# Ledger of designs, part 170: peptides against a protein of PDB entry 5OK6

Target 1, 215 residues: chain A of PDB entry 5OK6
Amino acid sequence: ELPGLDSQWRQIENGESGRERPLRAGESWFLVEKHWYKQWEAYVQGGDQDSSTFPGCINNATLFQDEINWRLKEGLVEGEDYVLLPAAAWHYLVSWYGLEHGQPPIERKVIELPNIQKVEVYPVELLLVRHNDLGKSHTVQFSHTDSIGLVLRTARERFLVEPQEDTRLWAKNSEGSLDRLYDTHITVLDAALETGQLIIMETRKKDGTWPSAQL

## One batch from the design tools (peptide; made by RFdiffusion4, then SolubleMPNN)

Design b2_p27_4_s4 (from b2_p27_4, 9 letters changed)
Fold by OpenDDE base, seed 5:
Structure b2_p27_4_s4 (fold): chain B 215 residues (1-215), chain A 27 residues (1-27)
Amino acid sequence: as target 1 above (215 residues)
Amino acid sequence: SLEKRREEIRRWNEENFERLAEIQALP
């Protein structure tokens, strides 16, 4: 059952539990296509439940680049293309109006950057490869706030690296050269890693030497 | 299973993160 229009507005647009609530790291927020949201605002502000301004079901189609993998289009901008709602508010809207059939929710996490919290709409997708087989990549999504250590551990896991095998990571830079990722404690952001970037896991030889040392 | 193996590796990696960090930092 649809709540009253004023109740809807208060539930979604408030500073405690709605759109205006403070961001907290680890929380889930959801993207709502801007035009739909504006239509909803107009509807609830109009005060007439029978108004022709009824927004209908949430439809985020314009935010997706494809309906197969449901990846977001590149370059979407908050406030222009979409609005962000906390989980509770999102679920209320879905409950009231529905979500377009077949569309998944666009869920994203709040991350803690050095001086700000933000919803990470575009996590970093890295291409993990082994040094001896650059043609077989694992695409793995990381937060900008994830450590290089996590990238390393993830690479080891994806490639089923046994404990006795020593590994280290390289990043292919914009010039095509390889940079060592020496410090595992820095973040993906600090390392300036970007989506689509190749991360090469080097495995130490049995003789204790590294393949790259012979380059 | 493959999943079980991955989980074992994951657990080991988590438990040995300092060692992994040291190796990563090697010149």
Scores: peptide ipSAE 0.477, ipTM 0.935, DockQ to the pose 0.935
Fold by OpenDDE base, seed 2:
Structure b2_p27_4_s4 (fold): chain B 215 residues (1-215), chain A 27 residues (1-27)
Amino acid sequence: as target 1 above (215 residues)
Amino acid sequence: SLEKRREEIRRWNEENFERLAEIQALP
């Protein structure tokens, strides 16, 4: 059941707990398709709950490029294509109006960048491969704020690397050459890693030598 | 199980992150 229109407006739009509230690192925010949100605004601002301006179920279909992996379209812009709502506000709207059948929520995290918080709408998707099997990749999402160390650990986990096996990472750059990722303490952002970039995990040989040393 | 094995590896990797970092940094 829908609460009063004024109550809805206050819950979603107020500056303290609503759409305009400050971002906090680690929080979950949700994308709402812009046209739906504008329709909702018109509905609650109209003051007539029986109005034909009823927005119906939340439908984010236009934000997705596919309905299999539910990946977002590239180049979406906040305020033009979607609005961001904090988790509480999102859950209220879903409770009141529902979400289109089959659609997952578009949840994103607030990340801490130097001197700014932002909702990371587009995390970095890296292609993790082994040096001896470049044709088998694991696509894994990372935050720009994640460390190269996390990428390394994730690669070792995905490829079931035993503790006694030593590994190191290479990144294929835009020139087609391989760059060593020496420092595990820098972030994905610092390393300038991008979506679709190939990350190669090299495993040390039993004789203690690295395969790349044979080049 | 695969899940169990992955969890064991995950835990080891987390506990040995310094060693992993050292190896990664090798020339």
Scores: peptide ipSAE 0.463, ipTM 0.931, DockQ to the pose 0.934
Fold by OpenDDE base, seed 1:
Structure b2_p27_4_s4 (fold): chain B 215 residues (1-215), chain A 27 residues (1-27)
Amino acid sequence: as target 1 above (215 residues)
Amino acid sequence: SLEKRREEIRRWNEENFERLAEIQALP
């Protein structure tokens, strides 16, 4: 059942676990479509539970590119398109108003960047391919804070690379050339990898030479 | 199964991370 309007406001906006709560790395936050949230604010501030300003169920449809893969539209802006809520606040709203039928929640993680915590709304989606089969890509999502080492391990896993096979990664840059990803300890952010970028996994030949050395 | 095979590979990759890093770093 719905709590009192003042209670809702305090719980979501001013509560210890409300919208103003400090970000902590590793925590889950959720996106709420801005217009719905604004209508909710108006509703609870109005003081009349029977008001025509009742927001109805949460509907994030306008944030999605499609209702098949439920990918977010590109270029969404916090405060303009959506509001971020901590998990507790999100779950309260869902319990009170419901979520549109069949629509998944938009959960994101707080990441630790240099000098700031941020909800990572857009993790990096890389296109992983093998050097000998560029036409077959595996789209894999990584955090900006993930290491290149993780990208390497993930590529090896996705392509079922056997332990005896040596591999190394290349990134296709904006100019169309290939850059080696030498240091596995740097992050995706440090390497300036972007969504849609092609990452090529090269496998060493049995003779100990790399295919790229012959190019 | 493919899933089991992937898990085995995942474990090996984690256990041999330093080796993988060294190979990746080679010129």
Scores: peptide ipSAE 0.460, ipTM 0.932, DockQ to the pose 0.913
Fold by OpenDDE base, seed 3:
Structure b2_p27_4_s4 (fold): chain B 215 residues (1-215), chain A 27 residues (1-27)
Amino acid sequence: as target 1 above (215 residues)
Amino acid sequence: SLEKRREEIRRWNEENFERLAEIQALP
């Protein structure tokens, strides 16, 4: 049921779980296309439920680059292209107006960076490959705050690496050379890994040697 | 099944994360 216009405004804008509430690490926030949100604002501020300003269902189509993987367009800007809402506010709007059929919600996490909380709109997409098959990549999203250890475990899982097989990671740098990722405790951010970067999982040979030793 | 196998691998990786870290840290 659609609540009164004033109640909607208070719940989304001024409520304890409203748009302006403080960010907390680990929380989920959601993107709403800016034009729709502005239309909603005009509707609820107008005070007339029968007005022609009814926003309709939430439609984030213009934020997506594709409808296959539902990737966001690059270079979207908060406040210009989209508005961020906490989970509670998002769920209220979806409940009241609906979400365009077939579209997934655009859920993002609040991450803790040095001295700042931020909604991570663009996680890092890494291309995971095996050393002996560079042409078959698995694209996996990681937070900037995820550890290299998580990247390693994810790679081992994706490639179905058996416990008896030893592995280590390399990152292809901008110059085309390979850098070893030695420390599993540092973050993706600390390692300066970027979207589209190739991460190579090397598997130790049965003779105990590493394939890279022959390169 | 493939899913069962993946889960077993996932569990092992989580239980042996320190070992994995040590191997990756080797020169």
Scores: peptide ipSAE 0.488, ipTM 0.937, DockQ to the pose 0.896

Design b2_p27_5_s1 (from b2_p27_5, 12 letters changed)
Fold by OpenDDE base, seed 4:
Structure b2_p27_5_s1 (fold): chain B 215 residues (1-215), chain A 27 residues (1-27)
Amino acid sequence: as target 1 above (215 residues)
Amino acid sequence: SAAEAARAAEAERLSRVTDEDLAEASK
């Protein structure tokens, strides 16, 4: 059931628990398409529940570039294309108005940068491959704050690498050469990894040699 | 303290991580 219009406004825009609440690292926030949100604002501010300004169900279709992988369009801007809501506020709106059928929520995480907290709307999408099968990629999203060690662990899991097998990563650079990711403690950001970049997992041979040493 | 709260508020933003943010964080 829809709550009263004033209650909706207070719940979603409340500075303590709503849209303007402080960011906390690791928390989930959700994108709402700007025009829908503005329609909702007009509806709840109008004071008439039977108004023709009723926003209908949440529809983020214009934010997606595809309906297969549900990737966001590039270059979207907060306040222009979308509004960010904390998880609680998002779930209230979905409960009240619904979400367009078949459309997934656009969930994003708060990350901690050296001197700022931000919602990471565009995490890094890496193409993970094995050195012996470059044609089979797994696209996986990582935070800029994730370690190379996490990328390696994720690759090992996706490719079902046994615990006793030794593995390492290479990144294909813009020049088309391969750069070894030696330090697993640095972040995706520190390694300057970018969306669409090919990351090659190399597995050590049983004889103790690396495949790349023979190239 | 009020000063700590102000610093915390200054170190917060509701937005995507921009290229400028990443460049600054990489320093």
Scores: peptide ipSAE 0.097, ipTM 0.652, DockQ to the pose 0.017
Fold by OpenDDE base, seed 3:
Structure b2_p27_5_s1 (fold): chain B 215 residues (1-215), chain A 27 residues (1-27)
Amino acid sequence: as target 1 above (215 residues)
Amino acid sequence: SAAEAARAAEAERLSRVTDEDLAEASK
């Protein structure tokens, strides 16, 4: 059952878990298509539940590039294309109005960048491959704040690398050459890794040599 | 300054990681 319009407004806009709530690192926020949200605002501000301004189910279809992988369109802008809501507010709206059938929520995480907290709308998708089989990629999403060490661990896990096997990473740069990711403590952002970038995991040979040393 | 504080407050209202945010973080 829908709460009273004033209660909806207070919960979503002015509540402790409302739209203007301070960002906290690691928390989930959700995207809501801007036109729907504006329609909802008009509805609840109008004070008439029987009005023609009823927003209907949340529909984020215009934010998606595809309905298979549910990737966001590139270049979406907060306040223009979507609004961000904290998890509690999102769940309220979904419970009240529903979400378009078959459409997943657009969940994103708050990350802590130097001197700022932001919702990471576009995490980095890396193509992880093994040096000996470049044709088999695993696409994995990472935060810009994730360490290269995490990328390496993730690659090892995806390729079922045994604990005793030594591995290291290379990134294919824009020039087509390979840059070794020596420092595993730097972030994906610090390493300037980008979505769609090929990350090559090299495994040390049993003889103690690296495959790349033969090049 | 009050102006700097106002700008900072406005920047804090933007939740999205922008290209500017990434550029600043990468410095």
Scores: peptide ipSAE 0.074, ipTM 0.647, DockQ to the pose 0.017; fails the geometry check
Fold by OpenDDE base, seed 2:
Structure b2_p27_5_s1 (fold): chain B 215 residues (1-215), chain A 27 residues (1-27)
Amino acid sequence: as target 1 above (215 residues)
Amino acid sequence: SAAEAARAAEAERLSRVTDEDLAEASK
């Protein structure tokens, strides 16, 4: 059941869990397509629940570049293309109006940068591969604030590497050569890793040699 | 106006991570 129009407005805009609340690192926020949100604002501000201004279900279709992988279009701008809502506010709107059938929510995290808190709308998508099978990639999203150690652990998990097996990472650079990711304590940002970049996991041989040492 | 200033402050606070933000954070 839809709550009263004034109650909806207070809950989404002015509540403790409303759109205007401060960002906090690690919190989830959700994208809502701007035109739908503006239609909702007009509906609840109009004061007539029986009006023709009813927004219908949330539809973020225009924010996606494809309906297969549900990747966002590049270059989307907050306040122009979409509105950011805290998780609680998003869940209220979905419960009241529904979400377009088959369409996933667009969840993003607040990250902490030096003296800056921002919603990371575009995390880094890396292509993880094994050194012995470069043609089979796993696309995985990482925060710019994630460590290279997390990338390595994720690669090990995806490729079902046994705990006793030793592994290391290489990044394919723009020149097509391979750079070793020696320091696993630096972040994805510090390592200058970019979306679409190939990350190669090398596994040490049983004889104690590395495959790359034979090249 | 006070309303415009509040909206501008909100937009700044709730902005996505931009390439400029990342560049500044990496210095």
Scores: peptide ipSAE 0.040, ipTM 0.588, DockQ to the pose 0.015
Fold by OpenDDE base, seed 5:
Formats: C-alpha cells, structure tokens, sequence
Structure b2_p27_5_s1 (fold): chain B 215 residues (1-215), chain A 27 residues (1-27)
C-alpha cells in the first residue's frame, strides 16, 4: 500500500533524506528517469490516489545504452534526462512503486572535486591489459578521484600478480604513444585518463629488466 | 523568476560531473 500523497512528497522533496539534501562525498545517489519522476510529481501533487496520473513502476530503460553491462547512454543531462535522489529517497520510491524487473538501480557516488561535490554519473572505464597480452583487456570502472596507485593495485589483482613482482603502468595516449604513469599518488583526473583508454601493466622480468621495448 | 533561480541553484548543487567540472578541477 502506498503512503499518503502528502507524505510521499515530504519524504522525497522536503525531507532530511530528500532530493534537496546537500551532497556529501562518498554517499550514494541514484538516477531516476525524468519523465517517470515528473509523472510521480504530478500524481502526488494532484491529491487523488486513484488518478490516471499514477506513475507505475520505475523504469530507467531509456537511460541505458545496453542491457548487458547496463551502461548509461552518453550525454545524459541532469534535470533533462534524469533526476538525482539520495539513497533513502530512492529506496522509498522503489518500495512504493517498484523497479522494472531485471533492471539494476543506477547508483553513483558523490565525489569531492576542488571546492565542490558532484555526483559522478560517468566514472572512468579503463581497459586494463598486460604488456605481454595487449589483446586481452579487463574493463574496470574508476572514479576520477581514484589514485593511479589504486589503478595499479586493481590491475595487479585482476591479473593475479604475486606481491613480490614489480609492476608499473603505461597509458596509451590519443596519438598512439605510451605515457608512463610515474606518480601513483595523483588521481585518474590528474593523469587525464579517459573512458576506453588502454592502460598497460608492465611486469618486471626476473633478470631485473623491464620489457618496455615490447610495448 | 525566483522559482527558476531556486531550481538552477538546486541543479548546480545536485549535478553530475560534467566535462566543464573536470576541466575546472584540473586547473
């Protein structure tokens, strides 16, 4: 059974856990397709629970480019294509109206940029490869605020690199050349890494030499 | 309008990371 329409409005729009709450770094927010949300607003503002304006189940299908990896379409705009809700508000709406069967929630994190918090709708998808097998990639998502050190650790884990093995990263740039990621303390953003970019993990040879000439 | 200004302020506060945000953050 749905809560009263006024109660729904207060929980989602005007509550401490509502849409208007401040962004806080590390918190989860969720995308809701804009037309559904507008339909919900019309429904709860109309004051008639039996209205033909009932929004039905949440369906974000139009936001996805694929139903395999559930990637978002490129170029989606907040306020036009979707609205952002904090976790509590999202969970209320899902509990009241349901989510389309088989469709995952679109969860995103608040990140801290210099002097501003933003919901990172498009994290960076990197193609992680080994220097000796450039054709076999692991696609992994990273925040722009993640360190290169985290990218390296993640690559080591995915490729089952032993702790005693030395590794380092290269990024393939737009010109097709390789740039060394020397500083592991800088962020993905600072390194200007982009979605779809090839990141090569080089493993030091047993003889202490680097196979960089093979890259 | 006041309502438009309020919505704009909210949209600025509750926004995705844009290419503009990334460019500004990288300065």
Amino acid sequence: as target 1 above (215 residues)
Amino acid sequence: SAAEAARAAEAERLSRVTDEDLAEASK
Scores: peptide ipSAE 0.068, ipTM 0.658, DockQ to the pose 0.015

Design b2_p27_5_s2 (from b2_p27_5, 15 letters changed)
Fold by OpenDDE base, seed 5:
Structure b2_p27_5_s2 (fold): chain B 215 residues (1-215), chain A 27 residues (1-27)
Amino acid sequence: as target 1 above (215 residues)
Amino acid sequence: SAAEEARAAEAARLSKVTDEDLAKASA
């Protein structure tokens, strides 16, 4: 059931639980396509529930580059292409208006950077491979704030590496050479890892030698 | 400093992580 228009506005636009609320690390925020949101604003500000300005269901189609993997278009800008809503506000809008059939919500996390909280709209997609099978990649998303240790653990899990097997990571750099990811405590950001970058998991041989030592 | 923290908090607007944000964070 749709609440009154004034109530809708207050629920979504308030500074405590709505669009203007402070960011907190780890919280989920959702993208809403800007045109739809503006239409909603016009509707609720118009004061007529029967107005022709009714926005219909939320449709973020224009934000997606594909409807298979539901990847966002590159270069989207907050305030121009989309608005960010906290989970509570998003769920209100979805409950009131619905979401386009088959379209997933665009959920993103607030991350803590050294001096600022931001919604991470574009997490890092890494291509995880094994050193002995570079042609078989697994694409996995990571936050810039995730540790290299998490990347390694994720790679181990994805490749079904046994607990007793020793592994380490290499990143293929822009020059095509391999940089060893020695410190597993640094972040994806600190390691300057980028979307589409190849991350090679090397597994130690049974004889205790590393495959790369033979190169 | 408290002033820097206050400015950082004020700058913590509802927006995506930008390339500039990442560059500043990695510097």
Scores: peptide ipSAE 0.108, ipTM 0.655, DockQ to the pose 0.019; fails the geometry check
Fold by OpenDDE base, seed 2:
Structure b2_p27_5_s2 (fold): chain B 215 residues (1-215), chain A 27 residues (1-27)
Amino acid sequence: as target 1 above (215 residues)
Amino acid sequence: SAAEEARAAEAARLSKVTDEDLAKASA
């Protein structure tokens, strides 16, 4: 059963777990398509539960680029395309109105940046490859706050590199040249790595030489 | 630096920008 319209408004907008609450690192937030949210606002502000302004089920279809992988469209803007709600508020709306059949929730995490918390709407999708097989990529998502060391460990795991094998990373830059990722303690953000960027894992040869030294 | 500005701009695009975030960025 739907709560009273005033109660809905207070719980979603002004509650302790409302839309305007402070961000906290590690918390989950959810995207809601803005047109639906605006229709909901009009419904609850209208004061008539029998109004023709009833928003129906939450439908985020316009936020997705595909219905297979449920990836977000690029370039979505908060407050224009979607609103962000904390987990509690999202779950209330879903319980009251439902979510479109077969459509997954769009959950994102709050990350800690230098002096700022952000909901990471777009994690970085990197294309991981081996130096000896550039045609076979593995797409892996990383947080902007993840270290280059984590990217390297992930690449080693995906390519089944033995613990005794030595490896290092190269990033293909916008000019098409390769920049070595020397510092593994910096973040993906610090390294300015971008979605779709090719990251090459180089494995040291048994003779102790690096393949790149022969290029 | 240009690199710091680029990182700050990228960080700003990650999600929600509050008035508090803007105040911290201008500080």
Scores: peptide ipSAE 0.122, ipTM 0.688, DockQ to the pose 0.019
Fold by OpenDDE base, seed 4:
Structure b2_p27_5_s2 (fold): chain B 215 residues (1-215), chain A 27 residues (1-27)
Amino acid sequence: as target 1 above (215 residues)
Amino acid sequence: SAAEEARAAEAARLSKVTDEDLAKASA
């Protein structure tokens, strides 16, 4: 059942679970398409529950670039294209108005950057490959706060590398050259890794030599 | 450094503008 208009406004905007509440690391936030949200605002501010301004079901279709993987369009801007809501607020809106059939929620996590908390709307999608088979990529999402060490571990797991095998990473840069990721303790952000970037896992040979040392 | 500026710019684009972002922008 839909609550009163004032109650809706209070729960979504001004409540403990409201849009303006402080970010907390690890919490989930959800994207809502801006036009729908503005229509909802107009509806609840209008004071008439029978108003023609009723927003209907939440529809985030315009935020997606595809309906297969449900990837977000690039370059979306908060406050222009979407609004971020805490999980509780999102669930209230979904319970009241519904979500368009077949659309997944757009859930994102709060991350802690140096001296700031952010809702990470765009995790970094890396193309993981092996040095000996560049044609077989695994696309994996990473947080900007994830370490290069995690990227390496993930690559090892995806390629079923045995624990005794030694591996290292290379990033293909914009110039087409390979930059070695020496420091595994820095973050994806610190390494300036970008979505769509090719990350090459090199495996050490049994003779103790690296394949790249022979080039 | 250019790398620090690039990281800061990327961090600013990652998500929701916080009060801290506003404070940094007004500094």
Scores: peptide ipSAE 0.070, ipTM 0.628, DockQ to the pose 0.019; fails the geometry check
Fold by OpenDDE base, seed 1:
Structure b2_p27_5_s2 (fold): chain B 215 residues (1-215), chain A 27 residues (1-27)
Amino acid sequence: as target 1 above (215 residues)
Amino acid sequence: SAAEEARAAEAARLSKVTDEDLAKASA
């Protein structure tokens, strides 16, 4: 059952738990298509629950590039194309109005950058491959704030590398050459890794030699 | 105005990570 219009407004827009609440690193926020949200605002501000301004179910279709991978369109602008809501507010709206059938929520994380917290709407998608099988890629999303160590661990897990096997990463750069990711403590951002970039996991041979050293 | 700057700063706080933010963070 829908709560009263004033209650809806307060729950979604209040400064403590609503849209204007402080960002906290690691918390989930959700994207809502701007036109739907504006329609909702008009509805709840109109004071008539039976108004023709009823927004219907949440539909973020215009934010997606495709309905297969549910990737966001590039170049979306906060406040113009979408509104960011904290998890609690999102779940309230979904419970009240529903979400378009088959459409996934657009969940994003708050990350901590130097001196600021922001919602990372576009995480980095890396193409993980093994040095001995470049034709089999695993696309994995990472935060810009994730370490290269996490990328390496994720690659090891995806490729079922045994704990005793030694591995290292290479990144294919824009010039087509391979750069070694030596420091596993730096972030994806620090390493300047970008979406669509090929990351090659090299596994040390049983003889103790690296495949790349024999080239 | 100070009020416009405050609103812009608040809006920026709730905004997505931009390429400009990433550039500043990596510099």
Scores: peptide ipSAE 0.099, ipTM 0.663, DockQ to the pose 0.016

